# Peptides against a protein of PDB entry 3NZW, part 53

Target 1, 212 residues: chain A of PDB entry 3NZW
Amino acid sequence: TTTLAFRFQGGIIVAVDSRATAGNWVASQTVKKVIEINPFLLGTMAGGAADCQFWETWLGSQCRLHELREKERISVAAASKILSNLVYQYKGAGLSMGTMICGYTRKEGPTIYYVDSDGTRLKGDIFCVGSGQTFAYGVLDSNYKWDLSVEDALYLGKRSILAAAHRDAYSGGSVNLYHVTEDGWIYHGNHDVGELFWKVKEEEGSFNNVIG
Target 2, 222 residues: chain B of PDB entry 3NZW
Amino acid sequence: QFNPYGDNGGTILGIAGEDFAVLAGDTRNITDYSINSRYEPKVFDCGDNIVMSANGFAADGDALVKRFKNSVKWYHFDHNDKKLSINSAARNIQHLLYGKRFFPYYVHTIIAGLDEDGKGAVYSFDPVGSYEREQCRAGGAAASLIMPFLDNQVNFKNQYEPGTNGKVKKPLKYLSVEEVIKLVRDSFTSATERHIQVGDGLEILIVTKDGVRKEFYELKRD

## One batch from the design tools (peptide; made by RFdiffusion4, then SolubleMPNN)

Design b2_p13_5_s1 (from b2_p13_5, 6 letters changed)
Fold by OpenDDE base, seed 2:
Structure b2_p13_5_s1 (fold): chain B 212 residues (1-212), chain C 222 residues (1-222), chain A 13 residues (1-13)
Amino acid sequence: as target 1 above (212 residues)
Amino acid sequence: as target 2 above (222 residues)
Amino acid sequence: QLPVAPSTQEWWL
């Protein structure tokens, strides 16, 4: 898996691959690794598929309950804390989760929290999470600027996942791309890695390790 | 140390059509190199136009299917005989599986039916309850032999329109029930040739708006 | 990792 999220002048970009594996077996190329909790809040998945899917769905329920009880959307800080507190109770039990909770509230603005099954909870501007995270960081860190245009930021997110899909055997399938703004998240499509690779190679003159 | 799990072999496969879905499984049940049964069905009609199979360790599979059938019953009791939708069934099965997260059911679960729009639906589960809706999925012993075939023949992977220099993919289209049945039969006959844990018989459950029908075909018995 | 079985064929992301 490779997931990433970063803050920039235009909000948050979230990009993820879609491969699932079971050992050497490619179990799926079409897994949804982003949960849409509400129109302003996303969760990303890396690690055990069931652990992530189950508990982030559970988190969605908790966020909805908060909204019903408090008559206000939950903050990104509170949502991420709920998940962090939950996984901490299971510390040592063998859960495997690397998640990012990304969203917008009037109180916080665009916000990203990293939460993992070790109980780590971090607020930050840039995170890459998964087996391909270092490959994504290589591209992302090399090109990241706060002042990126929305178009350039979307491309950078997509391009970073593509790089990880190219080098990480456990990442691939497609890129799912999101832009989070004050108006909520916008889905920017599913981009097949096979097609995207050749397009990017041709347009950039990149990936010269592969002869076309 | 004692291993609480067994492996009863077999293979299952689901394919969703436009207005139907199929879930098929061989009828061989094995332990190690011994055939326990040449006809032990493992694909079940669970009511509400939902068919289910949990392939792997048969004791766990049977337990899971029984629990789900019971869940359907209680759903009717609690919700005035409301039909359980396939997506709700999938969520329920996730909870059944994940409820044993630390002592899992050792099975690959597939369900098939129609979604609320009447479209064919196949859901696949790992042993601990992650699930995905897909057009097709193979599970069990010969899944690695069948799934690539389905990628090519159901989802048309690596196929391109002639004369386009590989630039235009073969368009996705729904397959007819007859075409799907052909693919299922070819999948199982070929798997039987190459895998000792697959054979004897093939049972196919076909879900349409009119209900569930069953078809049976002989497989090699060696 | 699951404690009970050496391999449960669980999916990983």
Scores: peptide ipSAE 0.466, ipTM 0.813, DockQ to the pose 0.384; fails the geometry check
Fold by OpenDDE base, seed 5:
Structure b2_p13_5_s1 (fold): chain B 212 residues (1-212), chain C 222 residues (1-222), chain A 13 residues (1-13)
Amino acid sequence: as target 1 above (212 residues)
Amino acid sequence: as target 2 above (222 residues)
Amino acid sequence: QLPVAPSTQEWWL
């Protein structure tokens, strides 16, 4: 897996691959590694597929309960804390989760929290999470600026996942791309890596390690 | 060291059509290299137009299917005989599987039916309850032999329109029930030739708006 | 982890 999220002047970009593996077996190329908790809140998945899918879905239920009780959307801080508290209770039991909770509230603005099964909870502006995270960081860190246009930011997110898909055997399939603004998240499509790679190579003159 | 799990072999396969879905399984049950039964069905009609198979360790599979059938029963009691939708069934099965997260059911689970729009649906599960809706999925012993074939013949992977220099993919289209049955039969006959844990018989459950139909075909018995 | 065939193993992301 390779997932990433970063804040910039235009909000938040979230980009993820779609490969699942079982050992050397490619279990799926079409896994949805983003959960849409509500129109303003996203969760990303890396690690054990069942652990992530089950508990982030559970998190969605908790967020909805908050909204019903408090008559207000849950904060990104509170949502991420609920998940963090949950996995911490299971510490040592063998859960495997690396997640980012990304969203917008009027109180917080655009916000990203990293939460993992080790009990770590971090607020930050840039995270890459998964087996391909270092490959994504290589591209993302070298091109990131706060002042990116929305177009450039979307491309950078997509391009960073593509780099990871290229180098990490456990990442691939497609890129799912999101832009989060004050008006909520916007889905920016599913981009098949097999097609995207050649397009990017041609347009950039990049990936010259591959002949074609 | 004590191993609580067995492996009863076999293979299952689900394919969703436009207005139907199929779930098929061989009828061979084995332990190690010994055939326990040449006809032990592992694909079940669970009611509400949902068919289910949990392939791997048969004791766990049977337990899971029984629990799900019971879940359907109680769903009717609690919700005024409301039909359980296939997506709700999938969520329920996730909870059944994940409820044993730390002593999992040793199975690969597939269900098939129609979604609320009447479209064919196939859901597959790992042993601990991650699930995905797909157009097709193979599970069990010969899944690695069949799944690449399904990628090519159901989802038309690596197929391109002639004369386009590989720039235009073969368009996705739904397969007819007859075409799907042909693919299922070819999948299992081929798998039987290459895997000792697959064979004897093929049972196919076809789900349509009119209900569940069963078909049976002989497989190689060696 | 359970010793299963790759196709039936737990899925990882």
Scores: peptide ipSAE 0.460, ipTM 0.807, DockQ to the pose 0.587; fails the geometry check
Fold by OpenDDE base, seed 4:
Structure b2_p13_5_s1 (fold): chain B 212 residues (1-212), chain C 222 residues (1-222), chain A 13 residues (1-13)
Amino acid sequence: as target 1 above (212 residues)
Amino acid sequence: as target 2 above (222 residues)
Amino acid sequence: QLPVAPSTQEWWL
């Protein structure tokens, strides 16, 4: 898996691959590694598929209950804390989760929290999570600027996942891309790595280690 | 050291059509290198137009199916005989599986039916309850032999329109029930040839708006 | 006490 999220002047970009594996077996190429908790809040998934899917879905329910009880959308801080508290309670039980909770509230603005099954909860501007994270960081860190246009930011997110898909055997399938703003998240499509790779190679003159 | 799990072999396969879905399984049950039964059905009609199979360790599979059937019963009691939708069934099965997260059911689960729009639906589960809706899925012993074939023949992976130099993919389309049955039969006959845990018989459950029907075909009895 | 579960075909992301 490779997931990433970063803040920039235009909000948050979230990009993820779609491969699931069981050892050397490619279990799926079409897994949804972003959970849409509500129109303003996203969760990303890396690690054990069931752990992530189950508990992030549960988190969605908790967030909805918060809204019903408090008549206000849950903060990104509170949502991430709920998940963090839960996984910390299970510490040592063998959960495997690397997640980012990304969203927008009027109080917080665009916000990203990293939460993992070790009990770590971090607020930050840039995270890459998964077996391909270092490959994604290589591209992302080299090109990241706060002042990126929305278009350039979307491309950078997509391009970083593509780099990871190319080098990490456990990442691939497609890139799912999101842009989060004050008006909520916007889905920017599913981009098959097979097609995207050749397009990017041609347009950039990159990936010259592969003969076309 | 005691191993609580067995492996009873077999293979299952689900394919969704436009207005139907198919869930198929061989009828061989084995332990190690011994055939326990040449006809032990592992695909079940669970009511509400949902068919289910949990392939792997048969004891776990049977337990899971029984629990799900019971869940359907209680759903009717609690919700005025409301039909359980396939998506709700999938969520329920996730909870059944994940409830044993630390001592999992050693099974690959597939369910098939129609969604609320009347479209064919197939859901697959890992042993601990992650699930995904797909057009097709193979599970069990010969899944690695069949799944790539389904990628090519159901989802038309790596197929391109002639004369486009690989620039235009073959368009996705739904397969007819007859085409699906052909693919299922070819899948299982091929798997039987190359995997010792697959064979004897093939049972296919077809779900339509009119209900569930069954077809049976002989497989190699080697 | 939970029995030692063998490796399952768990999906990883």
Scores: peptide ipSAE 0.466, ipTM 0.813, DockQ to the pose 0.360; fails the geometry check
Fold by OpenDDE base, seed 1:
Structure b2_p13_5_s1 (fold): chain B 212 residues (1-212), chain C 222 residues (1-222), chain A 13 residues (1-13)
Amino acid sequence: as target 1 above (212 residues)
Amino acid sequence: as target 2 above (222 residues)
Amino acid sequence: QLPVAPSTQEWWL
């Protein structure tokens, strides 16, 4: 898996691959690694598929209950804390989760939290999470600027995942891309790596390690 | 060291069509190299137009299917005989599986039916309850032999329109029930040739708006 | 002691 999220002047970009594996077996190429918790809040998945899917779905329920009880959308801080508290209760039990909770509230603005099954909870501007994270960081860090246009930011997110999909055997399938603003998240499509790779290679003149 | 899990072999396969779905499984049940049964069905009609198979360790599979059937029953009791939708069934099965997260059912689970729009639906589960809706899925012993075939023949992976220099992918289209049955039969006959844990018989459950139909075909018995 | 899920069959992201 490779997931990433970063803050910039235009909000948050979230980009993820879609491959699931079971050892050497490619289990799926079409896994949805982003949970849409509410129109303003996203969760990303890396690690055990069942752990992530189950508990982030559970998180969604908790966030909805918060809205019903408090008559206000849950903060990104609180949502991430709920998940963090949950996984911490299971510390040592063998859960495997690397998640990012990304969203917008009026109180917080655009916000990203990293939460993993070790109990780590970090607020930050840039995270890449998964087996391909270092590959994504290589591209993302090299090109990131706060002042990126929305278009450039979307491309950078997509391009970073593509790099990881290329180098990480456990990442691939497609890129799912999101832009989060004060108006909520916007889905920016599913981009098949098989097609995207060649397009990017041609347009950029990149990936010269591949002859085609 | 004691291993609480067995492996009863077998293979299952689900394919969703436009207005139907199929879930197929061989009827061989084995332990190691011994055939326990040449006809032990592993694909079940669970009611509400949902068919289910949990392939791997048969004891776990049977237990899971039984629990799900019971869940369907109680759903009717609690919700005025409301039909359980396939997506809700999938969520329920996730909870059944993940409820044993730390002593999992050693099975690959597939369910098939129709979604609320009447479209064919196949859901597949890992042993601990991650699930995805897909057009096709193979599970069990020969899954690795069949799944790539399904990728190619159902989802047309790596197929391109002739004369396009590989620039135009073969378009996705739904397969007819007849085409799907052919693919299922070819899958299992091929798998039987190359895997000792697959054979004897093939049972196919076809789900349509009219209900569940069963078909049976002989496989090699060697 | 109860076994954990076999790693070869669990889906990983």
Scores: peptide ipSAE 0.459, ipTM 0.809, DockQ to the pose 0.370; fails the geometry check

Design b2_p13_5_s2 (from b2_p13_5, 5 letters changed)
Fold by OpenDDE base, seed 2:
Structure b2_p13_5_s2 (fold): chain B 212 residues (1-212), chain C 222 residues (1-222), chain A 13 residues (1-13)
Amino acid sequence: as target 1 above (212 residues)
Amino acid sequence: as target 2 above (222 residues)
Amino acid sequence: QLPVAPSVQEWWL
């Protein structure tokens, strides 16, 4: 898996691959690794598929309950804390989760929290999470600027996942791309890695380790 | 290391059509190199136009299917005989599986039916309850032999329109029930040739708006 | 002590 999220002048970009594996077996190329909790809040998934899917769905329920009880959307800080507190109770039990909770509230603005099954909870501007995270960081860190245009930021997110899909055997399938703004998240499509690779190679003159 | 699990072999697969879905499984049940049964069905009609199979360790599979059938019953009791939708069934099965997260059911689960729009639906589960809706999925002993075939013949992977220099993919289209049945039969006959844990018989459950029908075909018995 | 199930593996992301 490779997931990433970063803050920039235009909000948050979230990009993820879609491969699942079971050992050497490619279990799926079409897994949804982003949960849409509400129109302003996303969760990303890396690690055990069931652990992530189950508990982030549970988190969605908790966020909805908060909204019903408090008559206000939950903050990104509170949502991420709920998940962090939950996984901490299971510390040592063998859960495997690397998640990012990304969203917008009037109180916080665009916000990203990293939460993992070790109980780590971090607020930050840039995170890459998964087996391909270092490959994504290589591209992302090399090109990241706060002042990126929305178009350039979307491309950078997509391009970073593509790089990871190319080098990480456990990442691939497609890129799912999101832009989070004050108006909520916008889905920017599913981009098949096979097609995207050749397009990017041709347009950039990149990936010269592969002869076309 | 303590291993309470067995492996009863077999293979299952599901394919969703436009207005139907199929879930098929062989009827061989084995332990190690011994055939326990040449006809032990493992694909079940669970009511509400939902068919289910949990392939792997048969004791766990049977337990899971029984629990789900019971869940359907209680759903009717609690919700005035409301039909359980396939997506709700999938969520329910996730909870059944994940409820044993630390002592999992040793099975690959597939369900098939129609979604609320009447479209064919196949859901696949890992042993601990992650699930995905897909057009097709193979599970069990020969899944690695069948799944690539389904990628090619159901989802048309690596196929391109002639004369386009590989630039235009073969368009996705729904397959007819007859075409799907052909693919299922070819999948199992070929798997039987190459895997000792697959054979004897093939049972196919076909879900349409009119209900569930069953078809049976002989497989090699060696 | 957790039991081991070697053949049917959970999915990883």
Scores: peptide ipSAE 0.441, ipTM 0.798, DockQ to the pose 0.413; fails the geometry check
Fold by OpenDDE base, seed 3:
Structure b2_p13_5_s2 (fold): chain B 212 residues (1-212), chain C 222 residues (1-222), chain A 13 residues (1-13)
Amino acid sequence: as target 1 above (212 residues)
Amino acid sequence: as target 2 above (222 residues)
Amino acid sequence: QLPVAPSVQEWWL
């Protein structure tokens, strides 16, 4: 898996691959690694598929309950804390989760929290999470600027996942791309890695290790 | 070392069509190298036009299916005989599986039915309850033999339009029930030839708006 | 004693 999220002047970009594996077996190429918790809040998934899917879905329920009780959308901080508290209770039980909770509230603005099954909860501007995270960071860090246009930011997110999909055997399938703004998240499509790779290679003159 | 699990072999396969879905399984039940039964059905009609199979350790599979059937029953009790939708069934099964996250059901679960729009639906689960909707899925002993075939023949992976120099993919289209049945039969006959844990009989459950139909075909009994 | 499942083909992301 490779997931990433970063803040920039235009909000948050979230990009993820879609491969699931069971050992050497490619279990799926079409897994949704982003949960849409609400129109303003996303969760990303890395680690055990069931752990992430189950608990982030559960998180969604908790976030909805918060809205019902408080008549206000839950903050990104609070949502991430709920998840963090939960996984901390299961510490040592063998959960495997590397998650990013990304969203917008009027109070917080665009916000990203990293939460993992070790009990780590971090607020930050840039995170890459998964087996391919280092590959994604290589591209992302090299090109990231706060002042990126929305278009450039979307491309950078997509391109970073593509790099990871290329190098990480456990990442691939497609890139799912999101842009989070004050108006909520916007889905920017599913981009098949096979098609995307050749397009990017041609347009950039990159990936010269592959002869096309 | 506490090892409560067994492996009873077998293989299952789900394929979704436009207005139907198919879930098929062989009827062989084995332990190690011994055939326990040549006809032990593992694909079940669970009501509400949902068919289910949990393949792997048969004891766990049976338990899971029974629990799900019971869940369907209680859903009717609690919700004025409302039909359980296939997506809700999938969520329910996730909870059943994940409820044993730390002592998992040793099974690969597939359900098939129609979604709320009447479109064929197949959901597959890992042993601990991750799930996704797919057009096709193979599970069990010969899944590794069948799944690539399904990728090619159902989802037309690695197929391109002739004369396009590989630039135009073969377009996705729904398969007819007859085509799907052919693929299922070919899948299982082929798997039977190459895998000792697959054989004896093939039971296919076809879900349409009119209900669940069963078909049976003999497989090699070697 | 925790059960040892044979290679539970759990999906990983």
Scores: peptide ipSAE 0.436, ipTM 0.799, DockQ to the pose 0.388; fails the geometry check
Fold by OpenDDE base, seed 5:
Structure b2_p13_5_s2 (fold): chain B 212 residues (1-212), chain C 222 residues (1-222), chain A 13 residues (1-13)
Amino acid sequence: as target 1 above (212 residues)
Amino acid sequence: as target 2 above (222 residues)
Amino acid sequence: QLPVAPSVQEWWL
């Protein structure tokens, strides 16, 4: 898996691959690694597929309960804390989760929290999470600026996942791309890596390690 | 060393059509290299137009299917005989599987039916309850032999329109029930030739708006 | 932790 999220002047970009594996077996190329908790809140998935899918879905239920009780959307801080507290209770039990909770509230603005099964909870502007995270960081860190246009930011997110898909055997399939603004998240499509790679190579003159 | 798990072999396969879905399984049950039964069905009609199979360790599979059938029963009691939708069934099965997260059911689970729009639906599960809706999925012993074939013949992977220099993919289209049955039969006959844990018989459950139909075909018995 | 045979492995992301 390779997932990433970063804040910039235009909000938040979230980009993820779609490959699942079982050992050397490619289990799926079409896994949804983003949960849409509500129109303003996203969760990303890396690690054990069942652990992430089950508990982030559970998190969605907790967020909805908060909204019903408090008559207000849950904060990104509170949502991420609920998940963090949950996985911490299971510490040592063998859960495997690397997640980012990304969203917008009027109180917080655009916000990203990293939460993992080790009990770590971090607020930050840039995270890459998964087996391909270092490959994504290589591209993302080298091109990131706060002042990116929305178009450039979307491309950078997509391009960073593509780099990871290229180098990490456990990442691939497609890129799912999101832009989060004050008006909520916007889905920017599913981009098949097999097609995207050649397009990017041609347009950039990049990936010259591959003949074609 | 404590090892509570067995492996009873076999293979299952689900394919969703436009207004139907199929879930098929061989009828061979084995332990190691010994055939326990040449006809032990592992694909079940669970009611509400939902068919289910949990392939791997048969004891776990049977337990899971029984629990799900019971879940359907109680769903009717609690919700005024409301039909359980296929997506709700999938969520329920996730909870059944994940409820044993730290002592998992040793099975690959597939369900098939129709979604709320009447479209064919196939859901597959890992042993601990991650699930995905797909157009097709193979599970069990010969899944690695069949799944690439389904990628090519159901989802038309690596197929391109002639004369386009590989620039235009073969368009996705739904397959007819007859075409799907052909693919299922070819999948299992081929798998039987290459895997010792697959064979004897093929049972196919076809789900349509009119209900569940069963078909049976002989497989190689060696 | 109980072993799971490679033929029926959990999915990883």
Scores: peptide ipSAE 0.420, ipTM 0.789, DockQ to the pose 0.464; fails the geometry check
Fold by OpenDDE base, seed 1:
Structure b2_p13_5_s2 (fold): chain B 212 residues (1-212), chain C 222 residues (1-222), chain A 13 residues (1-13)
Amino acid sequence: as target 1 above (212 residues)
Amino acid sequence: as target 2 above (222 residues)
Amino acid sequence: QLPVAPSVQEWWL
């Protein structure tokens, strides 16, 4: 898996691959690794598929209950804390989760929290999570600027996942891309790596390690 | 060393069509190299037009299917005989599986039916309850032999329109029930040739708006 | 730790 999220002047970009594996077996190429918790809040998945899917779905329920009880959308801080508290209760039990909770509230603005099954909870501007994270960081860190346009930011997110999909055997399938603003998240499509790779290679003149 | 799990072999396969779905499984049940049964069905009609199979360790599979059937029963009791939708069934099965997250059912689970729009639906589960809706899925012993074939023949992976220099992918289209049955039969006959844990018989459950139909075909018995 | 059945594996992301 490779997931990433970063803050910039235009909000948050979230980009993820879609491959699931079982050892050296490609289990799926079409897994949704982003949960849409509410129109303003996203969760990303890396690690055990069932752990992530189950508990982030559970998180969604908790967030909805918060809205019903408090008559206000849950904060990104609170949502991430709920998940963090949950996984911490299971510390040592063998859960495997690397998640990012990304969203916008009036109180917080655009916000990203990293939460993993070790109990780590970090607020930050840039995270890459998964087996391909270092590959994504290589591209993302090299090109990131706060002042990126929305278009450039979307491309950078997509491009970073593509790099990881190329180098990480456990990442691939497609890139799912999101832009989060004060108006909520916007889905920016599913981009098949098989097609995207060649397009990017041609347009950039990149990936010269591959002869095509 | 204590190992509570067995492996009873077998293979299952689900394919969704436009207005139907199929779930197929061989009827061989084995332990190691010994055939326990040449006809032990592992694909079940669970009611509400949902068919289910949990392939791997048969004891776990049977237990899971039984629990799900019971869940369907109680759903009817609690909700005025409301039909359980396939998506709700999938969520329920996730909870059944994940409820044993730390002592999992050692099975690959597939369910098939129709979604609320009447479209064919196949859901597949890992042993601990991650699930995805897909057009096709193979599970069990020969899944690795069949799944790539399904990728190619159901989802037309790596197929391109002739004369396009590989620039135009073969378009996705739904397969007819007849085409799907052919693919299922070819899958299992091929798998039987190359996997000792697959064979004897093939049972196919076809789900349509009219209900569940069963078909049976002989496989090699060697 | 949980025993691992050789033929059935969890999905990983």
Scores: peptide ipSAE 0.423, ipTM 0.783, DockQ to the pose 0.460; fails the geometry check

